# Designs tried in a protein design run: peptides against a protein of PDB entry 5VZU. Part 103

Target 1, 271 residues: chain A of PDB entry 5VZU
Amino acid sequence: GRTLEDIFHEHMQELILMKFIYTSQYDNCLTYRRIYLPPSRPDDLIKPGLFKGTYGSHGLEIVMLSFHGRRARGTKITGDPNIPAGQQTVEIDLRHRIQLPDLENQRNFNELSRIVLEVRERVRQEQQEGGHEAGEGRGRQGPRESQPSPAQPRAEAPSKGPDGTPGEDGGEPGDAVAAAEQPAQCGQGQPFVLPVGVSSRNEDYPRTCRMCFYGTGLIAGHGFTSPERTPGVFILFDEDRFGFVWLELKSFSLYSRVQATFRNADAPSPQ

## One batch from the design tools (peptide; made by RFdiffusion4, then SolubleMPNN)

Design b2_p18_2_s2 (from b2_p18_2, 15 letters changed)
Fold by OpenDDE base, seed 3:
Structure b2_p18_2_s2 (fold): chain B 271 residues (1-271), chain A 18 residues (1-18)
Amino acid sequence: as target 1 above (271 residues)
Amino acid sequence: DERLQELLETFDKADKAS
């Protein structure tokens, strides 16, 4: 019988062959563009830049992490047979923090699924409400027939006097018990484990995380067929490492900062 | 074209099975 090693070797040979054929098919039409590193901002969750990750069976991926206000974006620098280079592989909503349960309950995939789906529903509701406000605002521009209403003279309204009666209204200081927002413990990492049944290519992932956020990941068939966004969890481990849990795929991708320094990689100042 | 398609289909199946 084929050993697990034989099956792995055959699969790796096939993967190399597919990558070779895919690259060779487009060899005559390769357009090269310069990629610039995004500038770092003080309010960025971590330093933006290049990260190397393992995505499913496709092996090594390079993504650019960038920050856009309350959103983060992972952009593919390397394409694969499913998703071409320049596509946005992950979108992170930095407004929607995910609180992980204790370590015992983190092993329960159904608990993580519940938490993520509740956040997804909130995001959907917020998008629907914001769509209604934008819709109602456009309807009231009926054609203002600019009838030139005649310039009625400015009647000088008289200077009513300074009657300064200081009303002593002793408004009782309502004890707004400021519910002490427990200071977001930005500093202490919480214990982290993948749920049972979530596949990881690397078991050597960080066992503590700083914070988690709701996000969506892009998936597609070969040739970028039927592209869709699936719900997931962005996990910040540290300044140089993040993960993404693909909820529907039951998979985990680990991304690590590319430790290379690039000369002249900064975007030119907008003239 | 056909051989690339067959290879891509074989991979999509292998990847879903792994």
Scores: peptide ipSAE 0.017, ipTM 0.543, DockQ to the pose 0.120
Fold by OpenDDE base, seed 5:
Structure b2_p18_2_s2 (fold): chain B 271 residues (1-271), chain A 18 residues (1-18)
Amino acid sequence: as target 1 above (271 residues)
Amino acid sequence: DERLQELLETFDKADKAS
């Protein structure tokens, strides 16, 4: 029988062939666009820039990490057969931190899935509530034409009286133990391991992470068919490395900063 | 074109099976 390795090699050869065919078909239509690095802001989680990632079966990709207030984005610099260049491969909500369990429970995919799906439902609720507040504010300025409806008479509702004594029932104030949100120790990395059954192309991933956030990843069929966003976990390892766990795909992508200094890669100052 | 389409279809099956 074909080994999984044989199937993988055949699949990789075919991916290379597809990439060659696409590159050759568009050879006359290649437009070169200058890429500028996003400006760094003091509130950015890490320095924005180019990262080299491993994306599933497609091999190596380059993404641009950028920050947009409480959101981060990974934008594809290299396309693949599924997702073209310029698409947002990942969107991270920096308001929704994911707390990973201990190292033993991190091996349980169902535990990670539970945590991520709970955060996803909170994000959906917040989006629904914020959508309602924006909708109700615009509707009410219809000009109420003041038709003078006639003064129907005040019926005198009767005055019934007085006395019920206030019973002093001294209900003890139940100590609502405010679960002190333990201040996220920003400095010390926690032990990190992928859940069992999450595929990684490289077993050499960082075994400690600084923090995790809820995010969504873009998936599509070949030719960018049926594009959708799936839930996942953005994992910050350090200043130069992050990962994304694709929950539904049970896959992990590792991204490492491109250390090459590009001359004139800074955005032109707005004149 | 036809060979690219055949490859795309083969891959869409492989990526869904992996």
Scores: peptide ipSAE 0.016, ipTM 0.560, DockQ to the pose 0.124
Fold by OpenDDE base, seed 4:
Structure b2_p18_2_s2 (fold): chain B 271 residues (1-271), chain A 18 residues (1-18)
Amino acid sequence: as target 1 above (271 residues)
Amino acid sequence: DERLQELLETFDKADKAS
């Protein structure tokens, strides 16, 4: 019988062969597009730029991380057999921070799953509510037919009198305990471990993270068939490293900043 | 082998994860 190793070896050979066939057959059809690095903004969670992923069967992937208000985006610079270049591999909602439990409970996949799915439901509710407000706002611009307001007569409302009793009712101002926004502790990273049963290509991932956010990743079959978004967790480790936990896939992708300096890679100033 | 099937499914899923 085939061993597990034989099956993985055969599968890896098939993927390499597919990559070779695609690269070789489409060599004449390659459209080259100049890539510009996104400008950094003061409010960006980390410096935007190119990150190297070393996950999955496809080997080396390059993703552009960019910030768009309260959203971050990972855009594929390199395509794979499933997701072509230029697609948004990950979308991160910076409004929805994930609080990881203690290190013991982080090993529990069901606990992470619960936390992520609760956030997913909140995001879905907010999208439904925001869709209704945008819908109602357009409906009220019915043409106000300027019906000529008939001149209703000046009814002389009478002069009723003065009595001035100053009821002193000193309603104590209820101390609205302003829930002190605990200053986002830009502080010490928390211990981090992958849940049991989450596959990582390498056990060498950062064991401390700064913060986590809810996100969605794009998955598809070969040739970009049946593309869908799956829930996950964006893990910020440091200025140069982030990860994505694919919840439904039970997989982890690690991304490291490309440290190469690119000359003339800045976007032309919008003239 | 359930573990073999789980691993094969994990690989097929990992290939679909970009």
Scores: peptide ipSAE 0.020, ipTM 0.575, DockQ to the pose 0.057; fails the geometry check
Fold by OpenDDE base, seed 2:
Structure b2_p18_2_s2 (fold): chain B 271 residues (1-271), chain A 18 residues (1-18)
Amino acid sequence: as target 1 above (271 residues)
Amino acid sequence: DERLQELLETFDKADKAS
């Protein structure tokens, strides 16, 4: 049988060949498009902009992070052999926060998997319910012809009966102190560790995170074959760093803000 | 996990796992 090493070498050779083919094809027909930085809004989770990530053997990826109401989006600025430039490499649902467990339970991949899959099911249910409400709302504009429903009648019936006994028992209302779920203090970072069996190219990732959200990442074969969205976790570390855990891939990608200032990169104001 | 291996082979996922 092929060894894991043989499979890895064959895969790396194919990837290098694909990178060479794509770069050589681009050299023959380059289309340049101007990229504009998204405007920053006060309600944005962090300042939008360019981030650099590393995806194993793909090397350096440039992603534009932008905010769209209750969604965040990572758009590929650099293409790779699998996913072309302009595709949404990550889509984040800012409505669905993921609460990480304690540091001991964060090491358990099955616990993270459970939490993410439960959130995925909620997102799916909300999409189905919202689709039904949008469907039913169109059907009901049938003209309610006001047919006068007739006056049907009287019926009487009756009477009984009595008795009274007064039993006292003054059961003290046990103060169910509803443990007010302390609103997870938006400002304090929690300890963060990758689950066992999640690969990271760099062990030098932030060991504290601000918050996590449910998201999906785009995956595809070479030449953008069979593109699909896989569940994951967006991890906000700080103003300049975020991560994405690819749940099904058991991998972690770290993204860091590009510190370069671009002249005339602001989007033209909508006139 | 055979399914992970099939997925590694189909989606170049070794790149994200390295």
Scores: peptide ipSAE 0.021, ipTM 0.622, DockQ to the pose 0.056

Design b2_p18_2_s3 (from b2_p18_2, 14 letters changed)
Fold by OpenDDE base, seed 4:
Structure b2_p18_2_s3 (fold): chain B 271 residues (1-271), chain A 18 residues (1-18)
Amino acid sequence: as target 1 above (271 residues)
Amino acid sequence: DKRLEELLKTFELADQAS
């Protein structure tokens, strides 16, 4: 039987061969597209821009992080054998913050899995409810046939009288305890560790995170076959680093900001 | 799911190769 090592070597040879074929044969088929950096907005979680992925066998991966209201997107600038350039590799739902447990319970993959799957179910419910409201709103614009309202006669409603008793019923204003929106503590980062059994290319990841959000990652077979979205966790470490935990894949991808200054990389102002 | 197992193997092999 093939050993795990034989399968690994065969797979590596295939990946190298694919990379070689793509690099050598498709040189004449490369479409160059100018990339513009997304404009920063005041409400952006961090400055949008280019991030370097430090994951996977495919070498250097570049992702553009951008913000779209309450969603963030990671768009592949570099493709891989599975996911081509220009695809949205990760989508982050900034409405659905993940609260990580204490450091001891963060090591438990099943606890993280539970938390993420509960959020996934809420997101699914919200999508179903929002789909129904959008459906019902379109159905009510049936053409109101302007049936000519017949001139109903002016019935003289009679002059009923004045009696003015001022019932003083002093209904106490129930103190609506405004649930104090705990100010989003731009809080001290919490201790962070990957769950046991989550693979990471490097153990050198930030051991403190600012916040986490529910997200989905795009996975596919070679040649973008059978693409699907898998649940995960976006981990914001700092202004220049984020990670993504691929829950079903039990993998972690670390992204670091490209610190290079690009001249003339700003999007042209929408004229 | 066989597809998930194949994707997992591809990912694990990719992570081990790096």
Scores: peptide ipSAE 0.021, ipTM 0.600, DockQ to the pose 0.051
Fold by OpenDDE base, seed 5:
Order: sequence, then structure tokens, then C-alpha cells
Structure b2_p18_2_s3 (fold): chain B 271 residues (1-271), chain A 18 residues (1-18)
Amino acid sequence: as target 1 above (271 residues)
Amino acid sequence: DKRLEELLKTFELADQAS
């Protein structure tokens, strides 16, 4: 039978061939688009910019991280055989923080999966509720033609009386212990480890993280066939490093800031 | 989904060769 190694070699040859076909197709139609760095905002989680990442079987990619209010986006600067350049490889919802368990329970993929899927269902509920409020507001301005329906008579409902004494039942106020949301300690990183069975091309990932958020990653077949978003975890390690756990793919991508200073990479000031 | 299975195989194969 074909060994896993034979299948791997065939698949890697196919990926290399596809990459070669894609690069060779660009030789005739190299549209150089100037990339501008997103302007930094004071409310940005980290400085926006270029990050170099590892993307599964495709190897090294460059993404642009940008912030859009309570959302972050990773946009592919380099395409691959599955996902073209300019696509949003990751979308992060900065409203939906993921609390990682202790280091022992972080090794359990099923625990991470449970946490992520619970947050995904909350995000779906919020999207459904917000969709209903936007829909109901537009419908009601039909011109009610004021047909004067005739005045049918006031039947006198009878006056029955008075007296029932208020019983003083002094129900003790049950102390609703408001679970004090422990203020997310913004400063100290927590210990971080990948779950068992999550693949990482580089075992040299940061062993501490600052915070995690719910996100979705874009996946597709070769040639950008059947593109869909899968649930995942955005992991902020520090100012220059983040990761993404692809939950369904059981894969981890590490992204590190491109430290190269590009002259004139700032967006032209709006005139 | 056949595509997800193909992608999973692609990731698993790429990780085994790293």
C-alpha cells in the first residue's frame, strides 16, 4: 500500500507544483499593489502591522494584522494554493475573550473545544438577536388609511369593592453573590501549552500568553474552492507575537512581527 | 465533509514531515 510517506511526498509535490503554477501565472500579470500599514489607534490591542506566520502545510506566510473597533483581522499578504492574497485568514472578536484553564487542563483538547464551542454559540445567538432588531424597525410605516370605524357603546363594568389587608411577609433578601468578574489581570501572562493532538510545525512557541479571544479562520480547498470559516482561538503572547489555534484542523499557527522598517509604508495622510 | 478530511490529512501529513 502507499505509505503515509509516499502520500506525503505526492501531496508535497502537488503543493509545490501548484505553488509553481500560481507563481508562473503571476509572471504575466504582476500587479504590484503598494501595501500601506494600517494607522495605529490608541485602543488597538497591539500595534497593527505585518506578521510572519506558519500556515500548516503551506509553510511561511505574511499577514497584515489590523483592528476594526472590537474586531481584529489577519489579511493574507502572501497567497497559498488554497487561499489567495488579500483574503482574511483570521477574524477575531475582541468582545469574546477566552479564558484558558490551568496548564494541566490546557493539555486537554476536549476542554479547549468545549470552551470555544460555547463561545461560538453565544456569538451565533447575539448575531440572531441583532439581526431581528434591524429587521423589525423598517416594516411598520405602511400608511394606515384612517377608516372611521363607528363608536360602539360603553358597557358599564361594575364597581366591586375594597378591603384585602396586605400581609407583611418579610422575605429575606437572598444575597445574590455577584460573582465578581476578577478584573482580567492585563499585565501578567499565564502559562500556555498547546493541547495534546494540536499540531505545530514549531515547538518553539511562547509558553506564556497575555490573553485569548474567540475567532474564525478561513479554510478552502485548492484553488479557493468551497471557502468557509472554522472556529478557533486567537492567542496574544506579546506585542510582537500572536497565535491562532484552528480547532477543527487541530493546528496551531504562530505569527511574529516583521521587524523590518519599511520607508514610506505609512498610509498617505488623507488630503 | 470530504474537504475537511482532505485538509486534516494535509495538515497531519505536513506535521509528520516537519
Scores: peptide ipSAE 0.020, ipTM 0.594, DockQ to the pose 0.046
Fold by OpenDDE base, seed 3:
Structure b2_p18_2_s3 (fold): chain B 271 residues (1-271), chain A 18 residues (1-18)
Amino acid sequence: as target 1 above (271 residues)
Amino acid sequence: DKRLEELLKTFELADQAS
């Protein structure tokens, strides 16, 4: 029978061949596009920029993290045999924070799965409700036959006087017990561990995280066949590191900031 | 989905490589 080593060797040969075919097919007409770094905004969760990640079998990936209001985006700078460069590898919903349980319950994959799937269902409901409001608003533009209604004269409505009786309506201040929204502890990292059965190429991931958000990751077959979005968790560790848990793939990708400074990498000001 | 299984196999085989 084929040994695990034989299967591994065959698969590595196939991956090398695919990388070679992928690079060689483009050798005849390489279109170079200049990439600009996104400008930093004060409200950005972290400084936008280039991050290096390890994505499962594909090895080293370069992604650009950018912020778009209440959404974050990871865009592939490096392509792979499945997903070409310029595709959006991750979409993060900054409206849907994920609260991780205690460290013991974080090891339970089913608990993380439950939390993520509950958030996915809320996002789906919000999209359906917003779709109905947009649908009803378009239906009422029946053709307004602009019959030119004749200009009836502006009757001068008389200046009724200033009777200023101050009604003393002493509305009792209803003690709206402002439920003290516990200040989102943006500052203290919580203990972090991957669930049992989530594969990580690097066991040296940060053991504390600042916050987590719901997101979706792009997956595809070779040659970008049947691309789909799978649910996941964006994990912010610090200013220079984030992770993504691919829930259905049971995998974790760690992304670290590229520390290289690029001259003239800023986008030209929109003229 | 059969495609997800093929993708998972591709990930698992390459994580065993490193």
Scores: peptide ipSAE 0.021, ipTM 0.600, DockQ to the pose 0.048
Fold by OpenDDE base, seed 2:
Structure b2_p18_2_s3 (fold): chain B 271 residues (1-271), chain A 18 residues (1-18)
Amino acid sequence: as target 1 above (271 residues)
Amino acid sequence: DKRLEELLKTFELADQAS
């Protein structure tokens, strides 16, 4: 039979060959586009910009992180055999924070899967409800002809009576100390570990994270065949590092800020 | 899904190489 090593070598040869075919096909028709860095806004979760990531079999990728109100977006700057440049590799919903469990339960992939799938269902419900409100709001401009509803008569509700017994019992109001859920202090990092069975190309990932959000990643076959969005977790580590857990792929991608300064890379001010 | 299984195999093989 083929050894695991033979299968690996065949797969690596195929990936290299595909990368060569795609680069060579592009070499015949290279369209260069100027990339502008997105402007930083005060409300941005971190400074937008270029990040380098390791993406499983695709190796090193460059992604532009940008903020769009309640959404963050990772846009591919580098294409690969599966997903061309300019595609949104990740889309993050900043409305849907994921609360990671304690460090012991973070090792349980099924617990993370449960949490993510519950958030995915909430996002689906909100999209359906928002679609219905936008649909119903257009229909109701039919002119309400105010037909005068006729005055139906005052039926006399009868009087019944009296008795008043005064039972005292002074039940002490049990102070239900509503444990005010302390707003998870936005500033303290929590301990972070990947679930068992989530692969990471680099074991040197940050062991503390600031916050997590629900997101979706783009996956496709070779040549951008059958593109689909898969659920995942965006993990903010710090100002210069974030991760993405691909739930269905059981993979983790680490992204680090590109420290290079670019001259004249700022977006032209909207005139 | 066969495609997801193929993608998973491509990731698993790449992770075993690192």
Scores: peptide ipSAE 0.020, ipTM 0.606, DockQ to the pose 0.046

Design b2_p18_2_s4 (from b2_p18_2, 15 letters changed)
Fold by OpenDDE base, seed 4:
Structure b2_p18_2_s4 (fold): chain B 271 residues (1-271), chain A 18 residues (1-18)
Amino acid sequence: as target 1 above (271 residues)
Amino acid sequence: DKRLQELLETYEKADKAS
């Protein structure tokens, strides 16, 4: 019988062979596109840029992290057999922070699953409501042909009604309970562990995270067949490291900033 | 083996996660 090790070895060989076949066949069809680093903005969660992922069987992947208001995006710079270069591997909703439980409860995959699926449902509801407001806003521009009904000159009746006394009703200033802006706790990093049954290629991941957000990852079959978005968790560890937990896949991807400085990689100034 | 099948399904899925 094949051992688990034999099956993984065969599978890894097939993926290496596929990668070799693709790279060797594409040598005749390479389209080169210049990549620019996204400009940094003050409101960016971390500095945007290139991150190196080491996940799955594909080995080393490069993702561009960029910020788009309340969304972050990971765009594939390297393609693989499933997802081509230029696709958004991850899309992060910075409106929907995920609060991780204590370290003991973080080991429970079902607890993480519950938290993520509750946020997914809120995001779905907000998308439906926002779709209705955009729909109703278009319907009201029906051209009311305001037929100019003739201005009948309604008379100036001058009624002088009398001197009603200024009642000094001293309306108590309702205590505007200043919603205490809970100071955005420049969050002391919380202890972090992967849930039991979430696969990581390496156990060497940061054991402390700053914050987590709801996100979706792109998955597809070989040749970009049946692409779909799967729910997950974006985990910010530090300025140079983030992770993504693929909930349905029970997998974890770690991304580390490419520390290399690139000359002339800045986006051209918008003319 | 159920564990073998679960691991295979996990790898096939992990390969789809990029």
Scores: peptide ipSAE 0.020, ipTM 0.601, DockQ to the pose 0.057
Fold by OpenDDE base, seed 1:
Structure b2_p18_2_s4 (fold): chain B 271 residues (1-271), chain A 18 residues (1-18)
Amino acid sequence: as target 1 above (271 residues)
Amino acid sequence: DKRLQELLETYEKADKAS
């Protein structure tokens, strides 16, 4: 029978061949596009910029991280046989924070899967509700021709009197003991471990994380066939490192900031 | 990688059928 290793080797050979074919086809028609770094904003989760990713099948990738209000985006700078350059490899919803369980329960892939899928359903519900509100608002501005109807006089309706008696019924205030939300200690990173069965190319990933968010990753077949968004977890480790857990793929990608400074990389001011 | 997933899913289906 085919082993897991045989399948992996066949796939890696196919990826190498596709990469070679794509590179060889471009020899006659190269389009160069200038890349601009996104502007940094004070409300950005971390400084935007270039990150070097390690991905399970593709090796080294360059991704641009940018912030767009309550969303973050990872845009591929390097293409691969599946996903071309310029595609949004990851989209992060900064409205939907994921709380990781304790370190023991983080080893359980099914627990992470449950948490992510619950957040995915909330995101779907919010999209359905927000779609209805945007639809109803456009219909009612028919042109009300404001014909100036004349000012008919205010009839003074009379002052009826005061007497309603003070029934004292002293319903006891049930002490709803507000469970004191322990202030989330904003300073200490949570211990982090990959679930069992999640593949990483490198075991050298950060063992503490600052926060996690719901996100979606783009996956496709070779030649960008049947592209789809799959659920995942964006993991912020620090200012220079983030990860993405591809839930359905059971894989982890680590992204590290490119420390190189680029001259003239700022976007031109919109004229 | 979707192609790798498709291959792995094919393998898992074959292994459960054997």
Scores: peptide ipSAE 0.026, ipTM 0.614, DockQ to the pose 0.034
Fold by OpenDDE base, seed 5:
Structure b2_p18_2_s4 (fold): chain B 271 residues (1-271), chain A 18 residues (1-18)
Amino acid sequence: as target 1 above (271 residues)
Amino acid sequence: DKRLQELLETYEKADKAS
């Protein structure tokens, strides 16, 4: 019978062939666009810029990392057979930190899955609540024509009676110990390992991480068919390296900063 | 890759059914 290895091999050959076809077909139609580096802000988690990623079966990719308030985005600079260049391959919610357990529990994929899915549900709830507040404000004050409805006489309902003594039951306010969000210790990396069953193209990934965040990755069929966002974990290793765990795909992508200094890569100052 | 995942899921289902 076909093995998983046979299917993976056939699929890898198909991806290589598709990559060859799409790169060769556009050889005469190469539109070169100048890429500008995103402006860095003081509040950016790391310096924005170009990162070289390993993207499972697709091989090597270039992604632009940029920051947009409490969101980070990875934008594809290189396309693949599934997702064209210019698409947001990852979208990170910097409001939703993922706390990784100890190394023993980090090996458990189901534990990581539970943590990520709980955060996904919180993000979904916040989006639903924020959607309701934006909807209520457009009360169309249609001009209610003031038809003078006739003054029906107010019957005087009777006034009785005063005396119910307020019992002083001094219910002690239970101190809701607001679980003080321990200030994110920005300094010490925690030990990091991929869960069992998460595929990495390279076993050479950082074994310590600074911070993790909830995010979504873009997946699609060949030719960008049925694009959807899948939950995952953005892992900040250091200033020059981050990863993304694709939860549903059980895969890991490692991204390393492109160290090449490009002259004139800064965005022109808005005049 | 979505197709790879679909293939893997199809195989994991087949291997559990055998």
Scores: peptide ipSAE 0.025, ipTM 0.573, DockQ to the pose 0.033
Fold by OpenDDE base, seed 2:
Structure b2_p18_2_s4 (fold): chain B 271 residues (1-271), chain A 18 residues (1-18)
Amino acid sequence: as target 1 above (271 residues)
Amino acid sequence: DKRLQELLETYEKADKAS
């Protein structure tokens, strides 16, 4: 039988080999594409731009964060053995905020899983309803000549009956003070901790979260085999840092803004 | 080693996550 050490060495050798094969495939036919930084908009959650992440075996990755109305996207600038450059590693739905519980309940992975799966189901329902409205709106233009079916004179059903009595009791309408959901103060960070059993590369992540959103991440096998989207949580820490919790993988990725300034990297103005 | 198994499981998961 192989030892766990042998299995680890074999896995590390496979990853190094896959990284080498992937890099060497590019060396045989390099296509260069100019990348432009997304224009910043006033309504953007944070300034768009380049972020660096570190994921387990892949090491250093560069993603472009951009905003598209009520959606945010992380686009891979660096490819890896699994997912090529230009793919959308994360898609964030800015309509679906994740409300994290208190710090004690944030340690419970099952609680986070419940919250995320409930949001996933709402997103699925909204997509089905929006698909039905778009479908039904095309079908109704058939001119159904509604022939006027004749008014049959349906009958007189009868009369009864009696009296019952007067009881006064003036129960005061208890003012159900609708607890005005205090508009979730967009400005105050809350204490943040990863759930127990969520793997992070290091414990050096921000312990205060500004806000969280539902999102999906892209996963694939080596050579971009069987690509699928998995549910997760986008964690905004500050202007320069965000994270993604991969729910099914039980992993956390931290992204930090690339502070380098690029000359002539702005998107050409739409003429 | 349990720690090595946990590390392997972490790498196998990280290989799928990008």
Scores: peptide ipSAE 0.018, ipTM 0.585, DockQ to the pose 0.053

